# Ledger of designs, part 138: peptides against a protein of PDB entry 3V4L

Target 1, 386 residues: chain A of PDB entry 3V4L
Amino acid sequence: GQPLAKDKVALLIGNMSYWEHPKLKAPLVDVYELTNLLRQLDFKVVSLLDLTEYEMCNAVDEFLLLLDKGVYGLLYYAGHGYENFGNSFMVPVDAPNPYRSENCLCVQNILKLMQEKETGLNVFLLDMCRKRNDYDDTIPILDALKVTANIVFGYATCQGAEAFEIQHSGLANGIFMKFLKDRLLEDKKITVLLDEVAEDMGKCHLTKGRQALEIRSSLSEKRALTDPVQGAPCSAEALVRNLQWAKAHELPESMCLKFQCGVHIQLGFAAEFSNVMIIYTSIVHKPPEIIMCDAYVTDFPLDLDIDPKHANKGTPEETGSYLVSKDLPKHCLYTRLSSLQKLKEHLIFTVCLSYQYSGLEDTVEEKQEVNVGKPLIAKLDMHRGL

## One batch from the design tools (peptide; made by RFdiffusion4, then SolubleMPNN)

Design b2_p17_1_s4 (from b2_p17_1, 11 letters changed)
Fold by OpenDDE base, seed 1:
Structure b2_p17_1_s4 (fold): chain B 386 residues (1-386), chain A 17 residues (1-17)
Amino acid sequence: as target 1 above (386 residues)
Amino acid sequence: SEIESLEVVSTAPDLPE
């Protein structure tokens, strides 16, 4: 019969905004496009940008809680990385220079934990460099992996080689994602799909002799990312998994704020990633006596590190939101919250209305506090270990 | 194609020598 997945879960991490290392660009587009493709494949996708070591550990732990017997698990990582002694290390954005294994997440440790969950398929897509880090002298003694015959690694590059992104003035994919995205929806065994991606990348003149896809697999069964999810959640664990995933993707409801002057503001929310939300405000009603009227958001929780200079922009693009701008209402003020994983409390902020009456020179201000609870990934309380 | 003129840059961090 056709293989069935009990469920399908993906964690996608894109690290770009490194503190002590070169900034990357491709992970933004790569994580976004891969998220949309995996959603079309009925994956439950958590997508996270710019995670610290602690936040990456917690994201992996939450991902492992979504895994169970016969579940398909996919981990994608785009960012800096290295490989020592066949162990792959994902570099968090707060990693020191130089970094070591103690500052990084070992993919083989994650694989061990996934094997304990009795998963139906384990896919790792590692869009990172695989150069040796000579500052890391540690030889991790990994426990012997179980023979589960359900593991697939897609490395964006060969052992000891670099992964590359395209320098473009606009948004562009990394080299791996550029070829992966064109085939990801194909109803093929995942190793066959990756072999075809490797062939397509091998035809590219830019990557010849610089980057080649490496596939490592123990996959004994014909499993595909297209494999259908087994029907209604028949276990308590499957229901909990579905509820946990739904919580991580729950947007605040749109609000209509009414001010004393008779101005009405629509407050709306959009998800760019599981940890990135756009807030937008629009004037939906204005009394004719009010000639000028601006609505801005302020007083965000300090944990979000919101620079007021980047808030309340006339376009989504001015906030750094280039991917979801087509799906947003026009003629709003936009604010991008890029670090929702840092939110310990409810998202409470102020909506300020500044307005002017016809024939008065002075501006009047009204304020309303808004509590939207814990949006998106902030519902998982990724900080519960502190 | 538009691809032919694009610079490709490493995603390797600059580690100290």
Scores: peptide ipSAE 0.073, ipTM 0.710, DockQ to the pose 0.737
Fold by OpenDDE base, seed 2:
Structure b2_p17_1_s4 (fold): chain B 386 residues (1-386), chain A 17 residues (1-17)
Amino acid sequence: as target 1 above (386 residues)
Amino acid sequence: SEIESLEVVSTAPDLPE
């Protein structure tokens, strides 16, 4: 019979805004496009940008809580990385220069923990460099992995080689995602699908002799990313997993704010990623006596590190939101919250209405405080040290 | 039409020499 997944769960991490290292561009687009494709494949996707070491550890721990017997687990990482002695290390955005294994996440340690969950399939897609880090003399004594015939690694590059971005004037994929996205929805064994991606990359004149996909697999069964999820969640564990994922993806409800001057504002929310939300404001009703009227958001929690100069933009693109702009309402003011994982408390902020009456030169302001609770990933309390 | 040479840039960090 066709293999069945008990469920399908993916963690996607894109690190681009490094503190002590060169900034990347491709991880933004790659995580977004891969999220949309995996959702079409009935994956529960957690998508996270720009994580610190601590935030990456917590994201992996929360992902491992979603894994269980017969669940398909997929980890994608795009960012800086290295490989020492066949161990792959993902570099967090706060990693020092030089970084070491103590500052980074070992993928083989994550694999060990996934094997303890008795997963049906483990897929790692590593869009990072695989050069040796000569500043890290640590030989990790990895415990002996269990012999499971259900592991697939897709490395964007060969052992000891670099991964590359295509510099374009606009939004562009990394090399690996550029070819992966064209094949990802195909009903093929995952190792066959990745082999076709490797062939497509090898035929391209831009990538030929610069970057080649490496596939490492123990997968004995014909498992595909297209494999159907086993029907209605009959187990308490499947219900808990569905609730935990839903909790991490719950947006605040849209609000209609009414001001004393008779102006009505629509306040709306959109998810770009599990840790990135767009707030938008629009004037839905204005008395005819009011000639000018703008609705600004301000007084955000300090933990979010929101620069007011980047808030309240006339377009989503001016906030750095190029991907969801088609799905957003037009003629709003837009604010991008890019670090929702840092939120310890409720998201409380002020909506400030600035307006002018016909025949008065002075602007009037009215303010309302808004509490939207914990949006998206902030509901998982990723800051609770275990 | 000059095909703008798609400059393929390494994602390797600049480690200190």
Scores: peptide ipSAE 0.048, ipTM 0.712, DockQ to the pose 0.717
Fold by OpenDDE base, seed 4:
Structure b2_p17_1_s4 (fold): chain B 386 residues (1-386), chain A 17 residues (1-17)
Amino acid sequence: as target 1 above (386 residues)
Amino acid sequence: SEIESLEVVSTAPDLPE
């Protein structure tokens, strides 16, 4: 019969805002596009941008909690990386310069842990450089992997080579994602799909002689990303997995705030990623005696590192939100919370209404505190280990 | 083609030589 997945779970990590390394652009678009495609394939997708070493470890641990016997696991990474002695290292945003294996996540260690979960399929898509890091002479002693015959690696580049971005109109894709996205929905064995992506990359004049896809697989069965999920979750573990994933994707409910002056504000929330949320405010009712009126959000938790200069923008794009702008209401003020993984407490903030009465020169302010609990990934308490 | 106007940038870290 057609292979069935018990469930399908993906962790997508895009690191771009490095502290000590060149900033990238492609991971933003690549993680977003891949998230939307994998959701169409009935994957439970956790999508995370700009993780520290500690946050990446916790994201992998939470992903491993979503894995179980016969579950399809997909890990995608876009960012800086290296390969020493056939071990792939993903570089966190807080990695020093130069970085070493002790500052990075080893993909083969993650694979070992995925094999302990008895997964139905393990897919790694690694959109990173595979150059040797000569500053790290450490040979990782990896434990012997189990022979599970359910492993696929898609490397964006060949061994010892660089990966590249394609920049257009301020948005960039990785070369790998540019070709992967066109085929990802095809009902094909995952290795055959990746071979076709490799052929498409090989026809591109930009890629030719610079970057080539490498496929490493031990896949004995005809497994595809299109393989249907087995019916209703009958196990306690499947129910727990569904609840954990649902918690990590629950947005705050939209709120209607009423001020004493008679102004009504709509407060809304949108997810860009599992750790990135847009807050938007709109004036839904204004008394005629009020001539000017704006609703600002302020007093965010310090853990979120929100620069007030980037808050309360007239467009989503001015916040750095280029991808979800089309799905947001117009004529709001927008604020992007890009680090929800850092949130230790409830998201409490102030809505400040600034307004002017007809015939008064002075601006009046009213404030309301809003508690929205833990939004999105913040419900997983990824910081519990410190 | 639209691809001919794309800038290709390496994602390699500038490690010190």
Scores: peptide ipSAE 0.153, ipTM 0.744, DockQ to the pose 0.704
Fold by OpenDDE base, seed 5:
Structure b2_p17_1_s4 (fold): chain B 386 residues (1-386), chain A 17 residues (1-17)
Amino acid sequence: as target 1 above (386 residues)
Amino acid sequence: SEIESLEVVSTAPDLPE
């Protein structure tokens, strides 16, 4: 019969905004497009941008809690990375220059932990450089991996080589994602799908002799990303997994705020990523005596590090949101919360209405506090160890 | 149509020499 997945879970990490290293561009688009494709494949997708070492460790731990016997696990990483002695290291955004293995996440350690979960399939898609880091003299004594015969690595580049992105005037994919996205929905054994992606990359004049996909697999079964999820979750563990995933993807409900002056504001929420939310406000009712009114969001938790200069923008693009802007309501003020993983408490903020009456020169302000609980990834309490 | 010159740029970090 066709193989069945008990469930399908993906963790996607895109690191771009490095502190001590060159900034990347491709991971933004690559994580977003891959998230949408994996959702069409019935994956439970956690998508995270710009994680510190600590935040990456917690994201991996939460991902491992979603894994169980016969679950398909997919880890995608786009960012800086290196490979020493056949061990792949993902570089967090807070990594020092030079970085070492102690500042980085070892993919083979994650694989070991996934094997302990008795997963049905382990897929690693590593969109990073594979050059040796000569500043890291550590030989990882990795424990012997189990012979599970359910492992697939898609490396965006060859051993000892660089990965590349396409520079153009707009948003571009990395080289790997450019070819992967065209085939990802195909009902093929994952190693066959990746081999076809490797052929497509090899035919491209931009990549020929610069970047080639490497496939490393121990996959004894015909497993595909298209394999159907086994029907209704009958186990307590499957119910818990579904509840944990649902919590990490729960948006606040849209609300209508009523001010004493008779102005009504619609407050809405949209997810760009599991750790990135757009807040939008619109004036839905204004008394005729009020000539001008604006609704600002302010007084965010300090843990979110929100610069007021980047809040309350007239377009999503002015917040740095280029991907979800088409799906957002028009004629709002927009605020992008890009670090929801940092939220320790409830998301409490102030909606400030500034308005002017006809024939009065002075502006009046009314304020209303809003508590929306823990949105998206903030429900996982990734900071419980701090 | 300006053929936007697609430049392929390395994602390698600038490690000290």
Scores: peptide ipSAE 0.165, ipTM 0.735, DockQ to the pose 0.667

Design b2_p17_2_s1 (from b2_p17_2, 7 letters changed)
Fold by OpenDDE base, seed 1:
Structure b2_p17_2_s1 (fold): chain B 386 residues (1-386), chain A 17 residues (1-17)
Amino acid sequence: as target 1 above (386 residues)
Amino acid sequence: MKDKFMVEFEKRKLARS
């Protein structure tokens, strides 16, 4: 019979905004497009951008809590990385220059922990360089992996080689995701699918002799990303997993704010990623005596590091939100919260209405505090270890 | 055409290293 997954869970990490390393752009698009494809494949997807070492560790720990016997686990990483002695290291955004193994997450350590969960399938998609880091002389003593025959690595490049993105003026994928996305929905054994992606990459004159996909697999069964999830969650663990995933994707409800002047504001929320939310405000009612009015959001928690210069934009694109802009209401002011993983407390902020009456020269302000609780990934309390 | 494209690719490629 066709293999069944007990459930399907994916963690996607895209690191771009490095402190001490060259900034990337393609991981934004790669994570977003892969998220949408994996959702069509009935994966529970956590998508995270720009994680520190601590935040990456916590994201992996939370991902491991979603894994159980017969669950399909997929880890995708797009960012800086290296490979020493067959060990793959994902580089966090706060990694020093030069980075070392102690500043990075070892993928083989994550694999060990995934094997302890008795998963049905373990897929690693590593969209990073595999070049040796000469500044790291550490030889990790890894414990012997269990023979689970359910592991697949898709490396964006060969051992000792580089993985690339191409700098465009617009949105563009990395090289690996450009080919992967075209085949990801195919009902094929995951190793066969990746082999076809490798052939497509090898036929492309751009990538030929520059970047080639490498597949490492012990997968003995005909498992595909298209394999159906087993029916209704019958176990307490499956219910907990579903609830945990749902919490990480719960948006605040839209609010109608009423001001004393008689202006009504719609406050809305949209998820770009599990740690990235767009807030938008719109004037839904204005008294005729008010000639101009705008609704600004301000006074965000300091942990979010929100620059007011990037808040309250007339377009989503001006906030850096290029992907979800088509699904957002028009004629709003938009604010992008890109670091929801840093939120320790409830998201409390101020809505400031600035308005002018007909025949008065002075601008009037009214303020209302809004508490939306913990949105999206902030509900997981990834900070509980501090 | 290929050579000009390759020159532009080399200028615009960014390694994830």
Scores: peptide ipSAE 0.411, ipTM 0.837, DockQ to the pose 0.015
Fold by OpenDDE base, seed 4:
Structure b2_p17_2_s1 (fold): chain B 386 residues (1-386), chain A 17 residues (1-17)
Amino acid sequence: as target 1 above (386 residues)
Amino acid sequence: MKDKFMVEFEKRKLARS
């Protein structure tokens, strides 16, 4: 019969804003497009941008809590990376220069932990370099992997080679994701799908002789990303997992704020990623005696590192939000919160209404504090242990 | 055409290493 997945869970990490390394751009687009495709395949997707070592470890731990017997697990990583002695290392944004294995996440360690969960399929899509790091001579002593015959690695490049992105002025994919996205929805064994992606990369004059997909697999069954999810949650654990994931992707409800001057503001929220949210404000009612009126958001928790210079913009694009701008209401002020994983407490902030009465030169301000609880990924308490 | 594109590609490529 067709294989069934007990559930499907994906963790997508895109690291771009490195502290001590060259900044990337394509992981933003790669993670966003892959998230949308995997959601069409009934994956529960956690999508995270710009994680520190600690945040990456916690994201992997939370991902492993979503895994169970017969669950399909997919890990995608786009960022800096290296390969030493057949071990793949994902580089966090806070990694020192040079980085070592002690500053990085070993993919084969994650695979070991996934095998302990008795997963139905383990897919790793590694959109990073596989060049040796000569500054790290550490050979990880990995415990012997179980013979599960349910493992697929898709490497964006060959062993010892580099994976590339092209710096454009606009939004562009990395090289691997550019080809992967065109085939990802095909009802094929995952190794056959990746082989077709490898052929497409090999036909492209840009990638030919520069970057080639490598497939490493031990997959005894005809498993596909299209394999249906088992309809009824057969276990209490599956129900708990579904509720936990849903809770971690719940947006705050839109609010209507009423000020003493009679101005009404709509406060709205949109998710760009599991750790990236856009707040938008709009004036929905204004008394005729008020000639100018703006609603600013301010006083964010310090943990979010919100620069006021990038808050309260007239367009989503001015905040750095280029992907979801079409789905946002127009004529708002926009603020992008890009580090929701850092939020330990409730998201409390101030809405400041600045307005002017007809015939008065002075601006008047009214303020309201807003508590929206823990939005999106902040509900998982990714700081468990501090 | 190919050579000019390849020169632009080489200038704009960024490795994920």
Scores: peptide ipSAE 0.399, ipTM 0.834, DockQ to the pose 0.015
Fold by OpenDDE base, seed 5:
Structure b2_p17_2_s1 (fold): chain B 386 residues (1-386), chain A 17 residues (1-17)
Amino acid sequence: as target 1 above (386 residues)
Amino acid sequence: MKDKFMVEFEKRKLARS
């Protein structure tokens, strides 16, 4: 019979905005497109951009809590990385230059923890370099991995080689994701699917002899990303997993704010990623005696590090939101919260209405505080230990 | 054509290392 997944869970990390390393661009597009494809495959997807070491550790820990016997787990990473002695290291955005193993996440350590969960399938997609880091002489004493027949690695490049993106003026994928996305929905054994992606990369004149996909697999069963999820969650563990995922994806409800002057503001929320939310405001009612009015969001929690100069933009693109802009309502003011993982408390902010009456020269201000609780990934309290 | 494209590719590639 066709194998069933008990559930399907994916963690996607895209690191771009490095402090001490060259900034990347493609991981934004790679994570977004892969998220949409994996959702079509009935994956519960957590998508995170620009994580520190601590935030990456917590994201992995939360991902591991979603894994259980017969669950399909997928980890995708796009960012800087290296490989020493067959150990793959993902580089956080706050990593020093040079980085070392103590500043990075070892993928084989994550694999060990995934094997303890008795997962039905483990897929690692590592869209990073596999060059040796000569500044790291540490030999990780990895405990022997359990002999399991359910692991697949898709490395974007060969051992000791580089993985690339191409700098364009517009949005573009990394080299690996460019080929992977075209095949990801195919009903094939995951190793066969990745082998076809490797052939496509090998036929392309751009990638031939520069970047080649490497597949490492212990997968003895016919498992596919298309394998159906088992029906209604019957176990307490499946209910907990569904609740935990739902918490990480719950948007605040849209609300209508009513000001004393009779102006009504619609406040809405959209997810770009699990840690990136767009707030949008629009004036839905204005009394005729009010000639001009503007509604601004302000007084955000300090943990979000929001520059007011980047808030309240006339377009999503002016906030840096290029991917979800088509799905947003038009004629709003837009604010992008790009670091929801840093939020310790409830998201409380002020909606400030500035307006003018016909025949009065002075502007009047009214303010309302809004508490939307913990949106998206902020519900996981990734910072409870700090 | 290939050579000019390859020169532009080399200038625009960014390694994830």
Scores: peptide ipSAE 0.411, ipTM 0.841, DockQ to the pose 0.015
Fold by OpenDDE base, seed 2:
Structure b2_p17_2_s1 (fold): chain B 386 residues (1-386), chain A 17 residues (1-17)
Amino acid sequence: as target 1 above (386 residues)
Amino acid sequence: MKDKFMVEFEKRKLARS
């Protein structure tokens, strides 16, 4: 019969805004496009941007809680990385310069923990460099991996080589994702799909002789990302998994705020990623005696590190939201919360209405506090150790 | 043509290392 997945879960991490390393751009687009494709494949996707070491560890721990016997697990990473002695290291945004193995996440350690879950398939897509880090002399003593015939690595590059992005003025994928996205929905064994992606990269004038996909697999069965999920959750563990994922993807409900002056504001929320939310405000009713009015959001929790200069923009693009702008309502003010993983408390903020009456020179202000609880990934309490 | 493209690629590439 056709292989069935008990469930399908993916963790996607895109690190770009490094503190001590060159900033990347393509991981934003790579994670976004891969998220949308994996959702079409019935994956439960957690998508996270710009994680610290601690936040990456917690994201992996939460991902491992979603894994169980016969579940398909997919880990994608786009960011800085290296490979020492056949061990792959993902570099967090807070990693020092130079970084070492103690500052980074070892993919083979994650694989060990995934094997303990008796997963049906383990896919690693590593969109990072595989150069040796000469500043890290650590020989990792990895415990012996279990012999499981269900592991697939797709490396964006060959051993000892670099993976690249191309700097454009606009949105662009990394080299690997550019080719992967065109084939990802194909009903093929995952190793066959990746081999076709490798051929496409090899034929392209851009990548030929510079970057080549490497496939490392123990996969003995014909398993595909298109394999159907087994029907309604039959186990208590499957129900718990579904509830945990649902909590991490729950948006606040849209609100209608009414001010004393008779102005009505619609407050709305949109997810860009599991840790990135857009807040938008629109004036839905204005009395005719009010000639001008604007609705600003302010007084965010300090943990979110919101710069007021980047809040309340006339377009999503001015906030740095280039991907979801088509799905947002027009004629709003937009604010992008990009670090929801840092939220320890409820998201409480102020909506400030500034307005002017016809024939009065002075602006009037009214304020309302809004509590939207813990949005998206903030429900998982990824900070329980800080 | 190949040489101009190579020069522009080398100027714009960023390694994920």
Scores: peptide ipSAE 0.418, ipTM 0.842, DockQ to the pose 0.015; fails the geometry check

